Peptides against a protein of PDB entry 4U39. Designs and how they scored, part 34

Target 1, 302 residues: chain A of PDB entry 4U39
Amino acid sequence: SIKVIGVGGGGNNAVNRMIENEVQGVEYIAVNTDAQALNLSKAEVKMQIGAKLTRGLGAGANPEVGKKAAEESKEQIEEALKGADMVFVTAGMGGGTGTGAAPVIAQIAKDLGALTVGVVTRPFTFEGRKRQLQAAGGISAMKEAVDTLIVIPNDRILEIVDKNTPMLEAFREADNVLRQGVQGISDLIATPGLINLDFADVKTIMSNKGSALMGIGIATGENRAAEAAKKAISSPLLEAAIDGAQGVLMNITGGTNLSLYEVQEAADIVASASDQDVNMIFGSVINENLKDEIVVTVIATG

## One batch from the design tools (peptide; made by RFdiffusion4, then SolubleMPNN)

Design b1_p11_2_s4 (from b1_p11_2, 4 letters changed)
Fold by OpenDDE base, seed 4:
Structure b1_p11_2_s4 (fold): chain B 302 residues (1-302), chain A 11 residues (1-11)
Amino acid sequence: as target 1 above (302 residues)
Amino acid sequence: MKLLHFFSGKR
């Protein structure tokens, strides 16, 4: 089974966005130290952590409180994650609960033998230096606790949105990018396409790989496959080029009109931008909601 | 549907 665990406010907003976009084949778990915020989760499983420590009042933007809250609730987290083959841990880094609890939850998932993937955001620069420093500590702790850590630099989201985008919409786009990171992997396993991957293929690319980068490209029209692939490999979300990656996981998602030619064309573009000796795997997904769109997601590991 | 695994290793 695949489980997605949203940790703290940002992680729970991302999980809500996944549920709203009908991401299939996954179980959703919402974790928070704030009981009022947790009640707003759309997840089937809702877990309040650190009830004794925080009394449901949240972590006060302190990562040490988030950490201790997850440690207090270890047995409950273990029971919720038990029997998962894969666990996505999603959080906004820089806060209290997400930054502190996500590494603890990830370690619990890994210790249970699940393929553990972190999908986390770095805070925007406008959230201030304190959040950036807290996020750096949380990301460092996540690297040790996961098989693969996808880090989304929120400041790069500002390069793909309108310059007049309100702060609240920038956070919603961060939640959407977290959704795309989870869905781009989960759909390869859970959703039928022209080229399916198994869990063992994904496990080979993602086990013990450390940091990963994600690129996304969307296009329409006659050259949509090539354009989507070019946008994915040049995505502002890629803090580095995909050259030098030891592994590449590629998702080519399209509507019912997606052709094997378009899948091959997109794969050839990503392969040509990657190292010659890269371990590349790709899957295709059919999503009837995309109509004329192709979405290419690239995850570079190593 | 035949699972077409394109492994890079079969060139």
Scores: peptide ipSAE 0.000, ipTM 0.425, DockQ to the pose 0.211
Fold by OpenDDE base, seed 3:
Structure b1_p11_2_s4 (fold): chain B 302 residues (1-302), chain A 11 residues (1-11)
Amino acid sequence: as target 1 above (302 residues)
Amino acid sequence: MKLLHFFSGKR
């Protein structure tokens, strides 16, 4: 089974966005130290952590409280994760609960033998230096606790949104990018396409790889496959080129009109931008909610 | 730069 765990406010918002977009073949778990915020989750499984420590009043933006809250609730986390083949741990780094608890939850998933993937955000620079420093510590702890860690730099979202985009919409876009990172992987396993991957293929690319970069491209029109692929490999979310990656996972998602030619054209573009010795796997997904759009997601590992 | 508003299907 595939489990998606949203940890703290940002992680829970991302999980809500996944549920709203009907991401298939995954079980959703919301984790928080704030009981009132947790009640707003759409997840079937809602877990309050650190109930003795926090009394459900949250972590007070302190990562050490988030960590201790997850440690207090270890047995509950273990039981919720038991039997998962894959676990996504999603969080906004820089806060209390997400920053402190997500590494503990990820380690529990990894110790249970699940393929453990972190999908996390760095805070925007406008959230202040304290959040950036807390996020750096949480990201370092996540890197040791996961098989693969996808880090989304929120400041790069400001390059893909309009300059007049309200702060609240920038946070919604961060939640959407977290969704795209999880869905871009989970759909390769759970959602049929023109080219299906198995869990073993995904595990080969993601197992014990450490840090990963994610690029996303969306296009429409006659050259939509090529344009989506070019946008993915040049995505502002890529802090580096995909050149030199040891592994590449590619998802090519389209509507019912997605052709095998378009899948091949997109794959060839990503392959041509990658090292010759790269272990590349690609899958295709059919999403009936996509009309004339192609979405290419690239995850570079190693 | 088309901001594809992913319209959440309000049913």
Scores: peptide ipSAE 0.000, ipTM 0.370, DockQ to the pose 0.027
Fold by OpenDDE base, seed 1:
Structure b1_p11_2_s4 (fold): chain B 302 residues (1-302), chain A 11 residues (1-11)
Amino acid sequence: as target 1 above (302 residues)
Amino acid sequence: MKLLHFFSGKR
C-alpha cells in the first residue's frame, strides 16, 4: 500500500489539495500538534501527536516541540504506517510541527521497511530568516531519515506565477507543487497508462538516493509532449540541471488521447538532457481529467 | 509490462 502523511500545517494543506484533486491509490494521514487545525483536515486518518506535551495547542513554531511530539506518539505513528510498502512524508519546512516531526515520522516509516520519500517545501524568503534556518535544520534531518528527499524551493514558485499573485495564492501553489510531486510518483504505480511501472522499478530509482530535484512541465497543442518535456527539464523548481543525476524517474501523464508517439517524444527529450550513464525509468499515466493537456514530471536522484 | 528502459544508446 501507498500512504501519504501530511505533517503540520503545510503538510496538511498539501494533503487537502491531494484529496481535492482525487489522487488515487493512496491512503491519507494528517498529523498535527494543533487539534483545531487537525480538525480542518480532509484526511480519513487524523492523528494528534504530542497531546501531553502540547495539549493540542500546537508547537509554537519550535521544531524541538514538533520532534518531541512525534517521539511521544511513536507507537501510534508505527501503527498507522504498518504494512505500507511506500510512505510519502509531506511538510512545509520552517514551522514547528512539520520541521520537527517529519524527520521522526520518516525514520519510523524507514525502520518499518517502507520506501520512504520526503516531499517538502523550503519557506519563501519573505517568511524571514528564522524560518529559513529552521527549515535548513529540518531538511538536514529529513535527508538522514528518508530514501529520497524532494525539496521544493518556494522562492522558485514566484518565477512560475504572475508577479501580482496574492501571497495566499502563492502558498496554494506551493501546496499544488507538493501534490504534483506525490502524484507524479504515486500515479506511476497506482494509475494505469500506456507504460506501467511496478513498485520494484520505482524502488530501484528511489532507494537510498538522498536529495532529489523535481521538474514539472505542462503543455497543450500539437507539440504538447515536446513542450511539456522541455518545460520539465528547464523547470524553475530544478535548483540544478538534470545532467549528472544518477537516476531519473519520469511521469508522462495525458488524457485518453495520449499517444505512444507523444510518450516516446517526451522520453527522448528528457533522456537527451540526462547523462548517458543515467538509470532512467519512465511511465505513462492516463488521467481522464486531462483533456488536451500533457503533464511531464521529472525526478532526478543522486 | 513493457519497461522501455531507455538505455541511452548511441546517438
Scores: peptide ipSAE 0.007, ipTM 0.408, DockQ to the pose 0.149; fails the geometry check
Fold by OpenDDE base, seed 5:
Structure b1_p11_2_s4 (fold): chain B 302 residues (1-302), chain A 11 residues (1-11)
Amino acid sequence: as target 1 above (302 residues)
Amino acid sequence: MKLLHFFSGKR
C-alpha cells in the first residue's frame, strides 16, 4: 500500500490539495501538534502527536517541540504506517511541527521497511532568516531519514507565477507543487496507463538516492508532448540540470487522447537531456481531467 | 469514514 503523511500545517495543506485533486490509490494521514488545525484536514486518518507535550496547542514554531511530539507518539505512528510498501512524507520546512516531526516520521517509515520519500518545501526568503535556518536543519535531518528527498525551493515558484500573484496564491502553488511531486510518483504505481511501472521499478530508482530534483512541464496543442518535456527539463524548480543525474523517473500524464507517439517523443527529449549511462524509467498515466493537456514530471536522483 | 480517535484518555 501507498501512504501519504502530511506533517504540520504545510504538509496538511498539501494533503488537502491531493484529496481535492482526487489522487488515487493512496491512503492519507494528517499529522499535527495543533488539534484545531488538524480538525480542518480532509484526510481519513487524523493523528494528533505530542498530546502530553503540547496539549494540542501546536509546537510554537520550535522544531525541537515537533521532534519530541513525534517521539512521544512513535507507537501510534508505527501502527498507522504498518503494512505500507511506500510512504510519502510531505511538509513545509521552517515551522515547528513539519520541520521537527517529519524526519522522525520518515525514520519510522524507513525502519518499518517502506520505501520512504520526502517531498518538502523550503520557505520563501520573505518568511525570514529564522525559517530558512530551521528549514536547513530539518532538510538535513530528512536526508538521513529517507530513501529520496525532493526539496521544492519556494523562491523558484515566484519565477513561474505572475509578479502580482498574492502571497496566499504563492502558498497555494507551493501546496500544488507538493501535490505534483507526490502524484507524479504515486500515479506511476497506482493508476493504470499506457506504460505501467511496478513498485520494484520505482524502488530501484528511489532507494537510498538521497537528494532529488523535480521538474514539471505542462502544455497543450499539436506539439504538447515535446513542449511539456522541454518545460520539465528546463523547469525553474530544477536547481541543477538533469545532466549528471544517476537516475531519472519520468511521468507522462495526458487525457484519453494521449498517443504512444507523444509518450515516445517526450521520453526521447528527456533521455537526450540526460547522461548516456543514466538509469531512466518512464511511465504514462491517463487522467481524464487533463483533457487536452499533457503534464510531464521528471524526478532526477543522484 | 472510520474516525479512529485514539483518545487513549486513561482517566
Scores: peptide ipSAE 0.005, ipTM 0.382, DockQ to the pose 0.015

Design b1_p11_3_s1 (from b1_p11_3, 5 letters changed)
Fold by OpenDDE base, seed 5:
Structure b1_p11_3_s1 (fold): chain B 302 residues (1-302), chain A 11 residues (1-11)
Amino acid sequence: as target 1 above (302 residues)
Amino acid sequence: MKILYFHVGKY
């Protein structure tokens, strides 16, 4: 089974966005120290952590409170994650709960033998230096606790949205990018396919790989596959080129009109941008909700 | 390049 655990406010918003976008084949768990925020989760499983420590009032933007809250609730987290083959831990780094609890939850998932993937955001620079410093500590702790850590630099989201995009929409786009990171992987595993990936193969690409980069490309029109692939490999979300990656996961999602030619064209572009010795896993997904759009997600590991 | 695996999913 695949579980997605959203940790704290940003993680819970991302999980809500995943549920709203009908990301299939995953179980959703919302974790928070704030009981009121947790009530707004759309997740089936809602877990208040650190109830004794925080009284449901949240972590007060203190990562140490978030950490201790997860430690207090360890047994509950273990029970919720038990039997998962894969666990996505999603959080906005820089806050109290997400920053502190996500590494603890990730370690619990890893200790249970799940393939543990972190999908986390760095805060926007405008959220202030304190959040950036807290996020750096949380990301470091996540890197030790996961098999693969995808870090989304929120400031790079500002390069893919309009300059007039309201601050609230920039946060919604961060939630959407978190969704795309989880979905780009989960769809390769959990979507019923004509050709299914072996979970062992995903393990080979993602186990003990440390930091990963994610690129996303979306395009429409006659060259949409090539354009989407080119956008993915040159995505502002990529803090580096993918040419040095030891592993690449590629998802090509399109509507019912997605052709084999378009899939090949997109795969060839990503392959050509990757190392010759790269272990590439690629998949195509048909989403009937996509009209003329192709979405290419590239995750580079190693 | 070893394209190790190809998944074709449908929602």
Scores: peptide ipSAE 0.161, ipTM 0.794, DockQ to the pose 0.134
Fold by OpenDDE base, seed 1:
Structure b1_p11_3_s1 (fold): chain B 302 residues (1-302), chain A 11 residues (1-11)
Amino acid sequence: as target 1 above (302 residues)
Amino acid sequence: MKILYFHVGKY
């Protein structure tokens, strides 16, 4: 089974966005120290952590409180994650609960033998230096606790949205990018296809790889496959080129009119931007909601 | 949903 665990306010907003977009074949768990915020989660499983420590009042933007809250609730987290083959841990780094609890939860998942993937955001620079420093500490702890860590630099979202985009919509786009990272992987595993991806192949590419980069490309029109693939490999979300990656996961998602030619063209573009010896997994997903859009997600590991 | 997986495993 695949479990997605949203940790703290940002992680829970991302999980809500995943549920709203009907990401299939995954179980959702919302974790928070704030009981009022947790009640707003759309997840089926809602877990309050650190109830004795925080009394449900949240972590006060302190990562050490978030850490201790997860440690207090370790047995409850273990039971909720038990039997998962894969665990996605999603959080907005820089806060109290997400920054402190996400590494503890990731370590619990890894110790249970699940393939543990972190999908986290760095705060925007405008959120201030304190959040950036807390996020750096949380990201460092996540790298040790996961098999693969995808870090989304929120400041790079400002390069893909309009300059007039309201601040609230920029945060919603961060939640959407977190969704795309989880869905790009989960659809390759959980969605039934003509050829099933062996979960062993995903483990080979993602186990003990450390930091990963994610690129996203979206396009429409006659050259949409090539355009989406080119946008993905040159995505502002990529802190480096995908050249030199040991593994590449590619998802090509389109409507019912997605052709085999378009899939091949997009795959060839991503392969040409990757090393010759790269372990590449690619999958094509038909989503009827995309109509004329193609979405290419590239995850480079190693 | 219909899915096409292409394993381009270069071992």
Scores: peptide ipSAE 0.064, ipTM 0.653, DockQ to the pose 0.627; fails the geometry check
Fold by OpenDDE base, seed 4:
Structure b1_p11_3_s1 (fold): chain B 302 residues (1-302), chain A 11 residues (1-11)
Amino acid sequence: as target 1 above (302 residues)
Amino acid sequence: MKILYFHVGKY
């Protein structure tokens, strides 16, 4: 089974975005120290952590409170994650709950023997230096607690949105990028296919790989597959080129008109941008909601 | 290059 656990405000917003986009084949868990915020979650499983420590009033933007809240609730987290083959831990780094609790939750998932993937954001520069410093500590703790850590640099989202984008829309786009990172991987495993990916192969590419980079490309029209693939490998979300990655996971998602030729064309572009000795997994998913759009997601590990 | 696997999923 695949579980997605959203931790704190940013993680729970991402989980809500996943549910709203009908990401299939995963169980959703919302975790928070704020009981009022947790009630707004769309997740089937809602867990308040650190009820004694915080009294449901949140972590006060203190990562140490978030950490202690997860430690207080360890047994509840273990029971919620039990029997998962894969666990996605999603959070916005720089806050109290997400920054402090996400590494503890990830370690619990890893200790249970699940393939543990972190999908987290760095705060925007406008959120201030304190959040950036807290996020750096949380990301460091996540690296030790996960098999693979995808870090989304929120400032790079400002390169793909209009300059006049309101601050609230920039956060919504961060939630959407978190969704795309989880969905790009989960769809390759959880969607029933004509050709199924072996979970052992995903485990080989993602186990103990440390930091990973994510690129996303979206396009429409006649050359949409090639354009989407080129956008993915040159994505502003990639802090480095995908050359030199030890593993690449590629998802090509399109509507019912996605052709085998388009899948091959996109795969060849990503392959040509990758090292010749790279272990590449690629998959194609049909999503009827995309109509004429193609979405290429590239995860580079190692 | 080892293209290890091709998954074809449908929603």
Scores: peptide ipSAE 0.144, ipTM 0.796, DockQ to the pose 0.133
Fold by OpenDDE base, seed 2:
Structure b1_p11_3_s1 (fold): chain B 302 residues (1-302), chain A 11 residues (1-11)
Amino acid sequence: as target 1 above (302 residues)
Amino acid sequence: MKILYFHVGKY
């Protein structure tokens, strides 16, 4: 089974976005120290952590409180994660709960023998230096606790949205990018298809790989596949080129009119931008909601 | 390049 665990406010917003977009074949768990915020989760499983420590009032933007809250609730986290083959841990880094609890939860998942993937954001620079420093500590702890860590630099979202985009919409886009990171992988495993990906191959690419980069491209029209692939490999979300990655996961999602030619064209572009010795997994997913859009997600590991 | 697997999924 695949479990997605949203940790703190940003992680729970991302989980809500996943549920709203009907991400299939995954179980959702919402974790928070704030009981009121947790009640707004759409996840089936809602877990309040650190109830004794915080009394449901949240972590006060302190990562050490988030850490201790997860440690207090270790047994509950273990029970909720038990039997998962794969665990996605999603959080916004720089806060109290997400930054402190996500590494603890990830370690619990890894110790249970699940393939543990972190999908986390760095805060925007405008959120201030304190959040950036807290996020750096949380990301460092996540690297040790996961098999693969996808880090989304929120400042790079400002390069893909209009300059007049309201701050609230920039955060919604961060939640959407977190969704795309989880969905881009989970769809390759969990969507019933004509050709199913072996979970052993996902393990080979993602186990003990450390940091991963994520690129996204979206396009419409006659050259949409090529355009989406080019946008993905040149995505501002990529902190480096995908050249030199040991592994690449590629998802090509389109509507019912997605052709085999378009899938091949997009795959060839990503392959050509990758090292010759790269282990590549690619998949195509039909989503009727995309109509004329193609979405290419590239995750480079190693 | 080892293309390990091609998944074809449908919602």
Scores: peptide ipSAE 0.146, ipTM 0.785, DockQ to the pose 0.133

Design b1_p11_3_s2 (from b1_p11_3, 6 letters changed)
Fold by OpenDDE base, seed 1:
Structure b1_p11_3_s2 (fold): chain B 302 residues (1-302), chain A 11 residues (1-11)
Amino acid sequence: as target 1 above (302 residues)
Amino acid sequence: MKLLYLHVGKY
């Protein structure tokens, strides 16, 4: 089974966005130290952590409180994650609960033998230096606790949205990018295909790879496949080029009119931008909601 | 949803 665990406010907002977009074949768990915020989660499983430590009042933006809250609730986390083949740990780094608890939860998932993937955001620079420093510590701890860590730099979202985009919409776009990172992988595994991806191949590409980069491209029109692929490999979300990656996961998602030619064209563009010795997995997904859009997600590991 | 998985083995 695949489990997605949202940790703290940012992680729970991302999980809500995943549920609203009907990401299939995954179980959702919301974790928080704030009981009121946790009640607003759309997840089926809601877990309050650190009830003795925090009394449900949250972590006070302190990562050490978030860490201790997850440690207090270790047995409950173990029980909720038991039997998962894969665990996505999603959080907004820089806060108290997400920054402190997500590494602890990731380590628990890894110790249970699940393929453990972190999908986390760095805070915007405007959220202040304290959040950036807390996020750096949380990301470092996540890197040690996961098999693969996808870090989304929120400041790069400002390059893909309109300059007049309200601050609240920029945070919603961060939640959407977290969704796309999880969905880009989970759809390759959980969605029934004409050719099923072996979970062993995903493990080979993602196990003990450390930091990963994610690129996303969206396009419409006659050249939409090529445009989406080019946008993905040149995505502002990529902190580096994908040409040095040891592994690549590519998802090509389109409507019912997605052609085999479009899939091949997009795959060839991503392969040509990758190392010749790269282990590449690609999958195509038909999503009836995309109509004329193609979405290409590229995850580079190693 | 209909899915086409293409495992491209090593180029």
Scores: peptide ipSAE 0.048, ipTM 0.638, DockQ to the pose 0.697
Fold by OpenDDE base, seed 4:
Formats: sequence, structure tokens, C-alpha cells
Structure b1_p11_3_s2 (fold): chain B 302 residues (1-302), chain A 11 residues (1-11)
Amino acid sequence: as target 1 above (302 residues)
Amino acid sequence: MKLLYLHVGKY
């Protein structure tokens, strides 16, 4: 089974966005120290952590409180994650609960033998230096606790959105990018296919790989496959080129009109931008909601 | 380059 665990406010907003976009084949768990915020989760499983420590009043933007809250609730987290083959841990880094609890939850998932993937955001520069420093500590702790860590630099989202985009919409776009990172991987595993990807191959590419980069490209029209692939490999979300990656996961999602030619064209572009010795997994997914759009997600590991 | 697998999924 695949579990997605949203940790703290940002992680829970991302989980809500995943549920709203009908991401299939995954179980959703919402974790928070704030009981009122947790009640707004759309997740089936809602877990309040650190009830004794915080009394449901949240972590006060203190990562040490978030950490201790997860440690207090370890047995509950273990029971919720038990039997998962794969666990996505999603959080906004820089806060109290997400920054402190996400590494603890990730370690619990890893200790249970699940393939543990972190999908986390760095705070925007406008959130201030304190959040950036807290996020750096949380990201460092996540690297030790996961098999693969996808870090989304929120400041790069501002390069994709309009310059006049309100702060609230920039956070919604961060939640959407977190969704795309989880969905881009989960769809390769959880969607019933004519050709199924072996979970063992995903495990080989993602186990103990450390930091990963994610690129996303979306396009429409006659050259949509090539355009989406080019946008993915040149995505502002990529902090580096993918040419040094030891592993690449590629998802090509399109409508019912997605052709084998378009899949091959997109795969060839990503392959040509990758190392010659790269281990590439690629998948194609049909989503009837995309109509004329193609979405290419590239995850570079190693 | 080792192209490992094509997953072909449908919602």
C-alpha cells in the first residue's frame, strides 16, 4: 500500500490538494499539533500528535516542539504507517510541526521497512530568515530519515507564476507542486496499467538516494509532448541540470488522445538531457481530465 | 542508457 502523510499546516494543505485532485491509489493521513487546523483536513485518517505537550494548540513555530510531539505520539504513528510499502512524507519546512515532526515520522516509516520519500518545500524568502534557518535544519534531518528527499524551493514557484500573484496564491501553488511531486510518483505505481511498473524497480531507483530534484512541464497543441518535456528538464524547480542524475523517474500524463509517438518523443527528450548511464523509469498515464494537456514530471535522483 | 520500464496506466 501507498500512504501519504501530511505533516503540519503546509503538509495538510498539500494533502487536501491531493484529495481535491482525486489522486488515486493512496491512503491519506493528516498529522498536526493544532487540533483546530487538523479538523479542516479532508484526509480519512487524522492524527493529533503531542496532545500532552501542546494541548492541541500547535507547536508555536518551534521545530523542537514538533519533534517532541511526534516522539510523544510514536506508537500512534507506527500503527498508522504499519503495512505501507511506500510512504510519502509531505511538509512545509520552516514551521514548527512540519519541520520538527516530519523527520521523526519519516524515520518511523523507514524503520517499518517502507520506501520513504520526503516531498517538502523550502519557505519563500519573504517568510524571513528564521524560517529559512529552521527549514535548513529540518531538511538536514529529513535527508537522514528518508530514502529520497524532493525539496521544492518555493522562491522558484515565483518564477512560474505571475509577479502580481498574491501571497496566498503562491502558497496554493506550493501545495499544488507538492501534489504534482507525490502524484508523479504514485501514478507510476498505483494506476492500473496495461504494463505495470514493478515496485522493486522504483525501490531500486529511490532507495538511499538522498536528495532529488523535480521538474514539471505542461503543454498543449501539436508539439505538446516535446514542449512539456523541454519545460520539465528546464523547470525553474530544478536547482541543477538533470545530466548528473544516476536515476530518473519520468511520468507522462495526458488525455485519452495521448499517442505512443508523443510518449516516445517526450521520453527521448528527457533521456537526451540525462546521463548516458542513467537508470530511467518512465511511465505513461491516461487522465481523462487533462483533455488536450500533457504533463511531464521528471524526478532526478542521485 | 537503460530504459527500464514503460508503465501504461489509466485512471
Scores: peptide ipSAE 0.133, ipTM 0.767, DockQ to the pose 0.133
Fold by OpenDDE base, seed 5:
Structure b1_p11_3_s2 (fold): chain B 302 residues (1-302), chain A 11 residues (1-11)
Amino acid sequence: as target 1 above (302 residues)
Amino acid sequence: MKLLYLHVGKY
């Protein structure tokens, strides 16, 4: 089974966005120290951590409280994650709960033998230096606790959205990018297909790879596949080029009109931007909610 | 380049 665990406010918002977008084949777990925020989760499994420590009032902006809250609730986390083949740990780094608890939860998942993937955000620069420093510590702890860590630099989202985009919409886009990172991988495994990806091959690409980069490209029209692929490999979310990556996961999602030619064209573009010896897994997904849109997600590992 | 796997999923 695949489990997605949202940790703290940002992680729970991302999980809500995943549920709202009907990301299939995954079980959702919401974890928070704030009981009121946790009640707003759409996840089937809601876990309040650190109930003794925080009394449900949250961790504030203290990652050490988030860490201790997860440690207090270790047995409950183990029970919720037990039997997962893969665990996505999603969080907004820089806060108390997400920053502190996500590494603990990731380590629990890894110790249970799950392929453990972190999908986390760096805070926006406007959230202040304190959050950025806390996020750096949390990301460092996540890197040791996961098989693969996707770090989304939220400031790069501001390069994708209009300059007049309200702060609230920038956070919603961060939640959407977290969704795309999880979905881009989970769809390759969990979506019933004509050709199913062996989970062992995903493990080969993602196990003990450390930091991963994610690019997203969206396009419409006659050249949509090529445009989406080009946007994905040049995505502002990529802090580096994918040419040095040892592994690439590519998801090509389109409507019912997605052609084999478009899939091949997009795959060839991503392949040509990758190392010659890259282990590339690519998948195509038909989403009937996509009309003329193609979404290409590229995850570069190693 | 090993194009190892084509997953073809449908929602």
Scores: peptide ipSAE 0.126, ipTM 0.755, DockQ to the pose 0.135
Fold by OpenDDE base, seed 3:
Structure b1_p11_3_s2 (fold): chain B 302 residues (1-302), chain A 11 residues (1-11)
Amino acid sequence: as target 1 above (302 residues)
Amino acid sequence: MKLLYLHVGKY
């Protein structure tokens, strides 16, 4: 089974966005130290952590409280994660609960033998230096606790969105990018396909790879496949080029009109931007909601 | 390059 765990406010917002977008074949778990915020989760499984420590009043933006809350609730986390083949741990770094608890939850998942993937955000620079410093510590702890860690630099979202985009919409876009990172991988595994990907091949690319880069491209029109692929490999979300990556996961999602030619064209572009010795997994998914859009997600590991 | 399996999923 695949489990997606949203940790703290940002992680729970991302999980809500995944549920709203009907990401298939995954079980959702919401984790928080704030009981009132947790009640707003759409996840079937809602776990309050650190109930003795926090009394459900949250972590007070303190990562050490988030950490201790997850440690207090270790047995509950273990039981919720038991039998997962893959675990996505999603969080907004820089806060209390997400920053402190996500590494603990990730380590529990990894110790249970699940392929453990972190999908986390760095805070925007405007959230202040304290959040950036807390996020750096949480990201470092996540890197040790996961098989693969995708870090989304929220400041790079400001390069993708319009300059007039309200601050609230920039946070919604961060939640959407978290969704795209999880869905781009989970769809390759969990969507019923004409050709199914072997989970062993995903493990080969993602196990013990450390930091990963994610690029996303969206396009419409006659050259939409090529444009989406080019946007993905040059995405502002990529902190480096995908050249030299040991592994690449590519998802090409389109509507019912997605052609084999478009899939091949997009795959060839990503392959040409990758090292010749790269282990590439590519998949195509039909999503009837995309109409004329093609979405290319590229995850570079190693 | 080992191009591993084309997953062809449908929602």
Scores: peptide ipSAE 0.135, ipTM 0.772, DockQ to the pose 0.135

